# Designs tried in a protein design run: peptides against a protein of PDB entry 3B8E. Part 78

Target 1, 230 residues: chain A of PDB entry 3B8E
Amino acid sequence: PFLIFIIANIPLPLGTVTILCIDLGTDMVPAISLAYEQAESDIMKRQPRNPKTDKLVNEQLISMAYGQIGMIQALGGFFTYFVILAENGFLPIHLLGLRVNWDDRWINDVEDSYGQQWTYEQRKIVEFTCHTPFFVTIVVVQWADLVICKTRRNSVFQQGMKNKILIFGLFEETALAAFLSYCPGMGVALRMYPLKPTWWFCAFPYSLLIFVYDEVRKLIIRRRPGGWVE

## One batch from the design tools (peptide; made by RFdiffusion4, then SolubleMPNN)

Design b1_p15_5_s3 (from b1_p15_5, 12 letters changed)
Fold by OpenDDE base, seed 5:
Structure b1_p15_5_s3 (fold): chain B 230 residues (1-230), chain A 15 residues (1-15)
Amino acid sequence: as target 1 above (230 residues)
Amino acid sequence: LRAIQRGLERLLATL
C-alpha cells in the first residue's frame, strides 16, 4: 500500500493507525493459534531439514508470503479503495498524481472526475472513509490466509477445522474489526469512520481466490513431489 | 486511544 502511495502519488489508501491495528490487533491471536495446529498426516514421510543448508526462512517461503499471498491481499485492499473513491466521483486514472493537491490544506477546489470541487475537509472525510474498508478487506483476506497456513502440503479439507484456538482467533479478529469500525468516537480517535455493511463483501472474491490458489498449489505439490512449486 | 494517536502523530512528524 505505502509503496504505491509514493510511486503513483495517490491519496493515502491505508493509514498508519490502521496498519498498527492489523499488526498488533487482528493478526496476533490468529498467528499464536497456528502453534496449536495438529501435525499433518504425512509429516513422517518428509526428510528432516538440513541445518547447514536449509534456512527456516528460504526464498520459496518469502516468494509465497510476500510475492504471492501478500500481493493478492494488497490487490483486494486497493480494489476496495478504488471502488469507494469512484463512488465519490474520483476515477482511478484521476487519482494518479493527485496526492500533492489532495494533502494541501490551502487548496479547497480540487476537482473530481466530474468537475465537482472538494474542500480539504471533504477530501479528508473521503480518505478516512477509505481506510476502514481497506482495513476490513485485509481482515477478510486474512481469514483465508490463516486457514491456508494450517497445512504446508495437505488440503485443508484433509486436515479439517479442529483447532478451537484458531476458530476463536477468527472470531476475535472479526469482532475487533467490527469494534474498531463501528464504536462511537473511532473516527476521532483512530481516523476510522464507520463503513456500510456491504463493504465487508468486497474482499470475498479475493479471499476465495487466495484459498483456491493455495489449494491448487498444494494439489500440484502432492501430485509432483520435488517440483519447483515446493 | 487519543494518547496513542497523538504519540503516533508525533512519531510520524519526526520521521
Scores: peptide ipSAE 0.013, ipTM 0.410, DockQ to the pose 0.017
Fold by OpenDDE base, seed 3:
Formats: C-alpha cells, sequence, structure tokens
Structure b1_p15_5_s3 (fold): chain B 230 residues (1-230), chain A 15 residues (1-15)
C-alpha cells in the first residue's frame, strides 16, 4: 500500500498503525499455527532438505508469497480502498497525483470528481475511514492464505482441517480485527474508525479467488510433477 | 514471466 501511495501520489490507503496491527497482531498466531500442521501424505517420499544447498526461503516461495498471493491480497485491499473513496466522491482516476493537495492542511477546497469541495479535516476523516476496511480486507484474504499454506502439494480437501491451533488462529485474528475495528476509542488511539459491517464482505471474492487459484495450482502440480508450475 | 513476477512481487511487498 505505501508504494502505490508514493508512486501514484494517492491518499494513504493503509495507515502505519494498521500495518503494525497486521504484522504484530493478526498474523502472529496464524503463522505460528502452521508449525503444528500435520505432514502431507507424501512427505516420506521427498528427500530431506540439504541445509547447504536448499534455502528455506527460495525463489519459488518468494514467487508464491509475494508475486502470486501477495498480488491478489493487495488487489483486494486496493479494491476496498477505491470503492470507499468512490462512494465519497473520489473516482480512482481523480486520486492520481491528488496526495500533494490532499495532505496540505492549508488547502481546504480540494474538489472531488463531482466538484464538491473538501476541507483538510473532512479529507483526513475519509482517509482514516479507508484504513480500517483495508485492514479488515487483509484479514479476510489472510483466511484463504493461511488455509492454502497448510499444504505444498496436496489439496486442502485431502489434508483436511484437523489442526485445532490453525482453527483457533482464524478465530483469534477475526476477533482481534473486530476488536480493533469496533472497540470504543480505537478511532482516537489507532486512527481506526468503525466500519460498516458490509465492508467485511468486500474481500470475500478475493479470498475465494486466492483459495481457488491455489487449489488449481496444486492440482496442476499433482498432475504434472516437475512442471514449470512447480 | 518469472522476472516480471519477481518485479511485481517486489513492487507489492513494498506496497
Amino acid sequence: as target 1 above (230 residues)
Amino acid sequence: LRAIQRGLERLLATL
């Protein structure tokens, strides 16, 4: 989110505090839960990792995590961001280059796409109104990301949902996201303004897309071992 | 495609 803020000069999509809430809050228990996942049915058919040649973090993992799944997650977050700003009169094209005037406290007549003037205070309210739904969007797409990370090759339907710690992690991250979004005082303390419950559903298509995409990828790997998809 | 993907990945990781 911060790169598009710099490159496109758009209003800040996701606040620093909300990023910290993801990295230190919602992601920790889910990530730890993966250490308790059952081995895949074919694990004993794989050679042990050579610690001298085989990196734990390889190009394949980076490509999957940042390039495929991370892209879909970012698209989900930005979709939510653009929808909220469009509902407040700022169409996506109008946001390009707007940051300079948006962040200037001395400019109180920034026009939206419909010619409505926005004061600095009003602009900051709508900006901070985007941060919480973007955060919640990331949590919703992380449900799918966590579930697909259970296995490297097998379908989630083959592996099953037997990891109780992972199930707990999904509830914990959701409960934490709800707490941070709706607890009184979070708007003042964290700049996380309450969101309409409908915004939780905005990410569901992207969460489903992540899940379907990875299941199809795993299916291709199972059918064509050693292919370019692997 | 992998180079484009890595470029996009780095771009998104910084996003």
Scores: peptide ipSAE 0.013, ipTM 0.366, DockQ to the pose 0.093; fails the geometry check
Fold by OpenDDE base, seed 2:
Formats: C-alpha cells, structure tokens, sequence
Structure b1_p15_5_s3 (fold): chain B 230 residues (1-230), chain A 15 residues (1-15)
C-alpha cells in the first residue's frame, strides 16, 4: 500500500494509525491462537526438519505468504479504496500523480474525474473515509488467512474448527474492528471515520478467493506429494 | 508463472 502510494503518487490508501491497529490490534490474538491449533493427523508421519538445510522461513513460505496470499489481500484493500474514491468522483486513472496536489493545503480546486472541484478539507475527509474500509477489508481477508493457516496439508474441512482460541480470535478481531470503526470519537482520535455497513462485504469475494485458492493448493499437495507446490 | 510471481513479489516488495 505505502509503496504504491509513493510510486503511483496516489492519495494515501491506508494511514499509519490503521496499520498499527492491524499489526498490534486485530492480528495479535488470531496469530497467538495458531499456537493452540490441533496437530494435523499426519504430522507424526513427516520427517523432522533438518535444522542445517531447511529454513523455517523458506522461499516457498515467502512466496505463499507475501507473493500469493499477501497479493490477494492487498488487491482486496485496493479494490475497496478505488471503489470508494470512484463513488466520490475520483476514477482510478485520475488518481495517478494526484498526490502532490491532493496533499497541498493551498490548492482548494483539485478536480475529480467529472470536473468537480474539491477543497483540501473535503478531499482529506474522503482520504480518511478510505482508511477505515481498507482496515476492515484487511480484517475480513484475515478471517480467511487465519483459517487457511490452521493446516499445511490437510483441508480445513478435515481439520475442523475445534480450536476455541482461534474462534475467539476471529470474534475479537471483528469486535475490535467494529469498535475502531464505529465508536464515537475515533474519527478525531485515530482519523478512522465511520463506514457504511455495506463496505464490510467488499472484501468477501477476496476472502473466498483466498480460502478456495488454499484449499485447491492443499488438495494438489495431497494428490501429488513432493510436487513443486509443496 | 514463477517468473511472473517473482516479478510481482519484487514489485510488491517495492510497493
């Protein structure tokens, strides 16, 4: 998000405060909950990792976490961002290079894609209106990410949802996201303006995509052990 | 696909 902001010179998609709320707020309990996950049924049939040759974080894990799942998550966030800006008159192509004028307090006549002029205050309201839905979008895609992280090889349907701490984590992160989004004063305190309840659903296709993608991946691994997908 | 993926990963690591 931040590097697209720099490279494309677009208005800031996700604020620093919202990033901190993700990293220190919503993701903490879910991440800890994975330590309490039940072992996969075949775990004792696998050879132990060789500490000298096998890294805990290998290229494949990086590729999956950052290159595949992280991409889908980022796309979900940006989709929500572009939809909100488009609904406010700023089409995606028009946002390219707009940051310089967008962030200038002395320019009060920034035109949207339809020739409507926007004051500095008006466009900052729209920017901050994007931060909360982007944050919520990340939380919604994290539901799928957390669920797929329960297992390396077995389907979630084979593993089941028996981890009560993980279930608690899903409710906690959702409740925290709702609190940060709708509690009075959050707009002033955190620059997190309230979002319409409909914005929660914008991420659902991406959460489903993450879930289906990983289940298909795991299915391939189960059918072709030792394949390049493993 | 792996080359595209590595290219996208590099692009995203720069993003």
Amino acid sequence: as target 1 above (230 residues)
Amino acid sequence: LRAIQRGLERLLATL
Scores: peptide ipSAE 0.007, ipTM 0.361, DockQ to the pose 0.091; fails the geometry check
Fold by OpenDDE base, seed 1:
Structure b1_p15_5_s3 (fold): chain B 230 residues (1-230), chain A 15 residues (1-15)
Amino acid sequence: as target 1 above (230 residues)
Amino acid sequence: LRAIQRGLERLLATL
C-alpha cells in the first residue's frame, strides 16, 4: 500500500494505525492458532529439514508469502480503495499524482473526476473512509490466508476445520474488525470511519481467489512432487 | 502479476 502511495502519488490507501491494527490486532490470534493445527497425514513421511542446508525462510516461502498471496491481498485492498474513491467521484486515473494537492490543507477546491470541488476536510473524510474498508478487506483475505496456511501439501478439505483455536481466531479477528469499524469514537481515536456493510463483500472474490489458488497449487504439488511450484 | 512477482522477488533477494 505505502509503496504505491509513494510511486503513484495517490491518496493514502491504508493508514499507519490500520496497519498496526492488522499486524498487532487481527493477525496475532490467527497466527498463534496455527501452532495448534493438527499435523498433516503425511508429516511423518517427510524428511526433517536439514538445519545446515535448508533455510527456514527459503525463496519459495518468500515467493508464496510476498510474491503471490501478499500481492493478491494487496490487489484486494486496492480494489476496495479504488471502488470507494470511484463511488465518491474519484476515478483511478484521476488519483494518479493527486496526493500533493490532496494532502495540501490550503487547497480546498480539489476537483474530482466530475468537476466537484472537495475541501481538505471532505478529502480527509473520504481518505479515512477508505482506510477502514481497506483494513476490513485485509481481514477478509486473511481468512483465506489463514485457512490455506493450515496445510503445506494436503487440501484443506482433507485436513478439515477441527482446530477450534483457529476457528476462534477467525471469529476474533472479524469481531475486532467490526469493533474497530463501527464502535463510536473510532473515527476520532483511530481515524477509522464506519463502512457500509456492502464493503465487506468487496474482498470476497479475492479471498476466494486466494483459497482456490492455493488449493490448485497444493493439488499440483501432490500430483507432481518436486515441481517448481513447491 | 508474474512481472510484479519477479520484480518483488528480485527486490527481496537484494535485501
Scores: peptide ipSAE 0.000, ipTM 0.349, DockQ to the pose 0.083

Design b1_p15_5_s4 (from b1_p15_5, 12 letters changed)
Fold by OpenDDE base, seed 4:
Structure b1_p15_5_s4 (fold): chain B 230 residues (1-230), chain A 15 residues (1-15)
Amino acid sequence: as target 1 above (230 residues)
Amino acid sequence: LKAIELGLKRLEATL
């Protein structure tokens, strides 16, 4: 989010405090829960990792986490951001370079894509209205990300949902997301304005995409052992 | 608990 904010000079898609709530709030318990995941049913049928040549975190894992899944997550968040701004008269093309005027409190006549003038206060309401849906979008795609991270090769349907701490983590991050979205004062404290419940569903196609993508990847690995996709 | 109650009321108002 922040890199695109700088490069494209768009209005801030996700607040720094909200990013900290993701990194320290919603992601910690789910991440810790993976330490309690049961071994894959076939793990003892695999050769042991060579500690000298095979890293715990390899380039393939980094590429999958940051290059594939992380990009789908970012696209989901940005989709929600662009939809909200478009519904408020700001088309994606019009947002390019708009940051300077958008963040200037002395400019109260910033035009949208339809020639409607927006005061600084109105612009900030729309900006902060984007922060909460972006955050919730990330939480919803994290459900899929956490579930796919349970296994490297086996389908989630083969592994099952036996990790009670992981299940707790999914409920905790969802409850925290709901708390941050709907609790009174969060608009003042965190600049997170309340969501319409319909915005929770905006992320579901991306969550499903992540899940299907990883299940297909794992299916390919099972059918073609030793492939580049492994 | 009061914050949760008020949050739920806000949720209901957005439905």
Scores: peptide ipSAE 0.015, ipTM 0.436, DockQ to the pose 0.014
Fold by OpenDDE base, seed 1:
Structure b1_p15_5_s4 (fold): chain B 230 residues (1-230), chain A 15 residues (1-15)
Amino acid sequence: as target 1 above (230 residues)
Amino acid sequence: LKAIELGLKRLEATL
């Protein structure tokens, strides 16, 4: 998010407080829940990791986590961001380079794509209106990410959803996201303005994409052991 | 409870 904010000079898509709410709020319980996941049915049939040759975090894992899944998450967030701004009169092409004028409190006549003038206050309202849906988008995408992280090789359908702590984590992060989105005063306290419930669904295609992508990946790994996809 | 109630009202207002 922040890299695109710098490179494209667009209005800030995700606030620092919102990032902290992701990193410290919504991700912790889900991540801890994975420690309580049942072992994969074939784990004892796998060779132990060689600590001298096999890194715990390898280039493939980094590529998967940051290069693939992380990019899909970012795309989901940006999709929601661009849709909200477009619904408020700011088409994606018009946002390019707009940051300087957008963030200037002395400019109260920033035009949208339709020639409507926006005061600084109005612009900040719509910006902060993007932060919450971006956050919620990340939470919804994290559902898929957490579920796919239950297993390295087996399908989630083979593993099942028996981890009650993981299920609790999914409810907790969702409840926290709802609380931060809808609790009175969050717009003042956290710059998290309330979102329409329809915005929760904007992430669903991306969440499904992550899930399908990883299930296909795992299927390929199971069918072709030792492939570059592992 | 009041925060929940107000949150629900805000949710309803956004539907």
Scores: peptide ipSAE 0.013, ipTM 0.411, DockQ to the pose 0.014
Fold by OpenDDE base, seed 2:
Structure b1_p15_5_s4 (fold): chain B 230 residues (1-230), chain A 15 residues (1-15)
Amino acid sequence: as target 1 above (230 residues)
Amino acid sequence: LKAIELGLKRLEATL
C-alpha cells in the first residue's frame, strides 16, 4: 500500500494506525494458532530435509508468502480502495498524481473525474472512509491465507478444520475487525470511519482466488513431488 | 454494553 502511495502519488489508501491494527491486532492470534496445527497425515512418509541445503524458510516459501499471496492480498485492498473512490467520483486514472493537491489543506477546489469540486474536509472524509474497508478487506483475505497455511502439501479438505485455536483466531480477528469498524469513537480515535456491511464482500473474490490458487499449487505438489513448486 | 448497543445501532444505520 505505502509503496504505491509514494510511487503513484495517490491519496493514502491505508493509514498507519490501520496497518498497526493488522500487524499487532488481527494477525497475531491467527499466526500463533498455526503453531497448534495438526501434522499433515503424510508427514512421516516424507524424507527428512537436508539441514545443509534445505532451509525451513526457503526462497520458494518467501516467494509464496510475500510475492504471490501478498500481491493478491494487496490487490484485494486496492480494489476496495478504488471502488470506494470511484463511487465518490474519483476514477482510478484521476488519482494518479493527485496526492499533492489532495493533502493540501489550502486547496478546497480539487476536482473529481466529473468536475465536482471537493473541499479538504470532504476529501479527508473520503480518504478515511477508505481506511476501514481496506483493513476489513485484508482481514477477509487473511481468512483464506490462514486456512491455506494449515498445510504445505495436503489439501485443506484432507487436513480438515480441527485446530480449535485457529478457529478461535478466525473469530477473534473478525470480532476485532467489527469492533474497530463499528465502535463509537473509532473515527475520531483511529481515523477508522464505519463501513457499510456491503464492503465486507469486496474481498471475497480475492479470498476465493487465494484459496483456489493454493489448492491448485498443493495438487501439483502431490502429483509431481520434488518439483520447483514445493 | 452501551458501546455494543451503539455499535449495533451504527450497523443498522449503515444498512
Scores: peptide ipSAE 0.014, ipTM 0.426, DockQ to the pose 0.014
Fold by OpenDDE base, seed 3:
Structure b1_p15_5_s4 (fold): chain B 230 residues (1-230), chain A 15 residues (1-15)
Amino acid sequence: as target 1 above (230 residues)
Amino acid sequence: LKAIELGLKRLEATL
């Protein structure tokens, strides 16, 4: 999010406090829950990891986490961001380079894509209105990410949903996201304005895409052991 | 909750 804010000079898609709520709030219990996941059925058929040569976090895991899944997560968040700004009169192409004028408190006549003028205060309300739905979009996409992280090779349907701590983590992150989004005072406290309930559904196609993508990836790995995907 | 709110606002101002 912040990299695209700098490179494209668009209004800030996700606030710093909102990022901290993801990294320290919603992600902690889900991440800990993975330590309690049952071993895959084939784990005892694999050679023991050589602690001198085999890294616990390898380039392949980094590529999956940041290069593939992380990119789909970012696309989901940005999709929600662009939808909200478009509903408020700012088309995606008009946002390019707009940051300089958007963040200038002395410019009170920034035009949207339809020629409507926006004061600094009005622009900041719209910006902060994007932060909460972007956050919720990340949480909804993280449901799929957490579920796919249960296994390296086996389908989630083969592994099952037996980890009660993981199920608790999914409820906890969702409850925390709802609390931060709708609790009175969170708009003033965290610059997280209440979102329309419909914005929770904006991420569902991306969450499904991540799940299907990883199940297909795992299917390829099972059918072609030692391939470039493994 | 107000202390957490103030802490988060301070953290936001520092970041």
Scores: peptide ipSAE 0.006, ipTM 0.380, DockQ to the pose 0.017

Design b1_p15_6_s1 (from b1_p15_6, 13 letters changed)
Fold by OpenDDE base, seed 3:
Structure b1_p15_6_s1 (fold): chain B 230 residues (1-230), chain A 15 residues (1-15)
Amino acid sequence: as target 1 above (230 residues)
Amino acid sequence: SELLLKALEEALKLL
């Protein structure tokens, strides 16, 4: 989010406080839950990792986490962001380069895509209105990401959902996301304005896409061991 | 509370 904010000079898609709520709030319990996952059925057929040659974080893991899954997560968040701004009169093309004027408190006549003028205060309300739905979009996409991280090679349908701590993590992150989105005072305290319940569903196509993509990837790995996808 | 949030925001901008 912040990189695109700088590169494209668009209004801030996700607030810094909201990023903290993801990294320290919603992601911690789910990440810890993966330590309690059952071993895959083929784990005893794999050689033990050599700590001198085999990195715990390898190029394949970085490529999957940042290059593939992280990009789909970012696309889901940005889709929600662009839809909200478009509903408020700011089409995606009009947002390019708008940051400089958007963040200037002395400019009170910034025009939207339809020629409506927006004061600084009105623009900041719209910006903060984007933060909560972007956050919720990330949480909904993280459901799929957590589930696909249960296994490296086996399908989730082969592994099953027996990890009670992972199920608890999914509940906890969702409950925390709902609390941060709807608790009175969160708009003032965290700049997280309440969202319409319909915004929770905007991320579902991207969550499904991640799940299907990873299941197809794992299917290819199972059919072609030692391929470039592994 | 607003000052603490601003300080946290500034600290996060440095991250």
Scores: peptide ipSAE 0.007, ipTM 0.453, DockQ to the pose 0.020
Fold by OpenDDE base, seed 4:
Structure b1_p15_6_s1 (fold): chain B 230 residues (1-230), chain A 15 residues (1-15)
Amino acid sequence: as target 1 above (230 residues)
Amino acid sequence: SELLLKALEEALKLL
């Protein structure tokens, strides 16, 4: 999100505090939970990794995590951001280059896509209104990401949901997201304004897309072992 | 506070 904020000069999509809440709050327990995942049913049928040639983090894993899944997550967050700003009169094309004027507290006549003038305070309310739904969107897509990370080859339906710590992590991140979104004072403390419950559903298509994409990928790996998709 | 927020923003920009 921040790279696009700089490159496109758009209003800040996700606040620093919300990023910290993702990295230290919502992601930590789910990530630790993967250490307790059961071995895949076919793991003993695979050759052991060669520690000298085979890196734990390989280019395929980086491509999958950052290049594919991470991009779908980012697109989900940005979709929510652009929808909120469009509903408030700022079309995506109008946001390009707007950051400088948007963040200037002395400019109180920033026009939206319809010629309505916005004060600095009004603009900051809209910006902070984007932070919470963006954050929640990331949490909802992380449900799918965490579930797909349980296995490299087996379907989630084959592996099952037996990891109680992972299930706890899903509830913890959701409860934390709800707390940060709806607890009184979070708007002042974290600049996270409360979101309408309907915004939780904006991420569901992207969460489903991640899940379907990974299940299809794993299906291809199972049908064509040794393919470039592996 | 704004400087710390900006520094934290810059640090988080690198993550």
Scores: peptide ipSAE 0.007, ipTM 0.432, DockQ to the pose 0.026; fails the geometry check
Fold by OpenDDE base, seed 2:
Structure b1_p15_6_s1 (fold): chain B 230 residues (1-230), chain A 15 residues (1-15)
Amino acid sequence: as target 1 above (230 residues)
Amino acid sequence: SELLLKALEEALKLL
């Protein structure tokens, strides 16, 4: 998110406070819950990692985490961001390079894609209106990410949802996201304005995409052991 | 909180 904000000079899509709420709030309990996941049925049939040659974090893991899944997550957030701004008159193309004028307090006549002028205060309200839905979008996508991280090779349908701590983590992150989104005063305290309940569904296609992508990946790994996808 | 947010906003403007 932040890299695109800099490179494209767009209005801030995700606030620092919302990032901290993701990193320290919603992600911690789910991530810890993976330590309690049951071993895959075939784990004892695999050779142990060679600690001298095999890195714990390899290029494949980086590619999966940051290059593939992380990109889909970011796309989900940006989709929500662009939809909200478009509904408020700012089409995606018009946002390119707009940051400088957007963030200038003395410019009160920033035009949208339809020629409507926006005051600094109005623009900041719209910007902060994007932060909460972007955050919620990440949480909804993280449901799929957490579920796919349960296994390396087995399908989630083969592994099942037996990890009670993981289930608790999913409820906890969702409850925290709802609390941060709807609790009175969060708009003032965290600049997280309440979102319409419909915005929760904007992430669902991306969550489904992650899930389907990983299940297909795992299917390929099961059919072709020792392939480059593993 | 407002001061931190303002400092962060200013830092973001410098970027």
Scores: peptide ipSAE 0.007, ipTM 0.356, DockQ to the pose 0.021
Fold by OpenDDE base, seed 1:
Structure b1_p15_6_s1 (fold): chain B 230 residues (1-230), chain A 15 residues (1-15)
Amino acid sequence: as target 1 above (230 residues)
Amino acid sequence: SELLLKALEEALKLL
């Protein structure tokens, strides 16, 4: 998010507070829950990692985490961001380079894509209105990410959803996201303005995409062991 | 709250 904010000079899509809410709030319990996942049925048939040759974090894991899943998450967040700004009169093309004028408190006549003038206060309300749905989009995409992380090779349908701590984590992160999004005063306290319930659905295609993508990946790994996809 | 948020934002920019 922040890299695109700098490179494209767009209004800030995700605030620092919302990032902290992700990293410290919504990610911790789900991540811990994976430690309680049942072993895959074939785990005892796999060779143990060689600590001298096999890195815990390899190029494949980096490619998956940052290059694939992380990019889909970012795309989901940006999709939600662009839709909200477009509904408020700011088309994606108009956002390019707008940051400087957007963040200037002395400019109270920033025009949207339709020639409507926006005061600094109005612009900041719209910006902060984007932060919460972006955050919620990340949480909804994290549902899929957490579920796909249950297994390395087996399908989620083979593994099942028996991990009660993981299920609790999914409810906890969702409840926390709802609390942060709808609790009175969060707009002032955390710059997290309430979102329309319809915005939760903006993430669902990306969550489904992650899930399908990983299930296909795992299917390929099962059919072609030792491939570049592993 | 705004001052704390700004301070946090500035601190996070330095990281």
Scores: peptide ipSAE 0.008, ipTM 0.452, DockQ to the pose 0.021

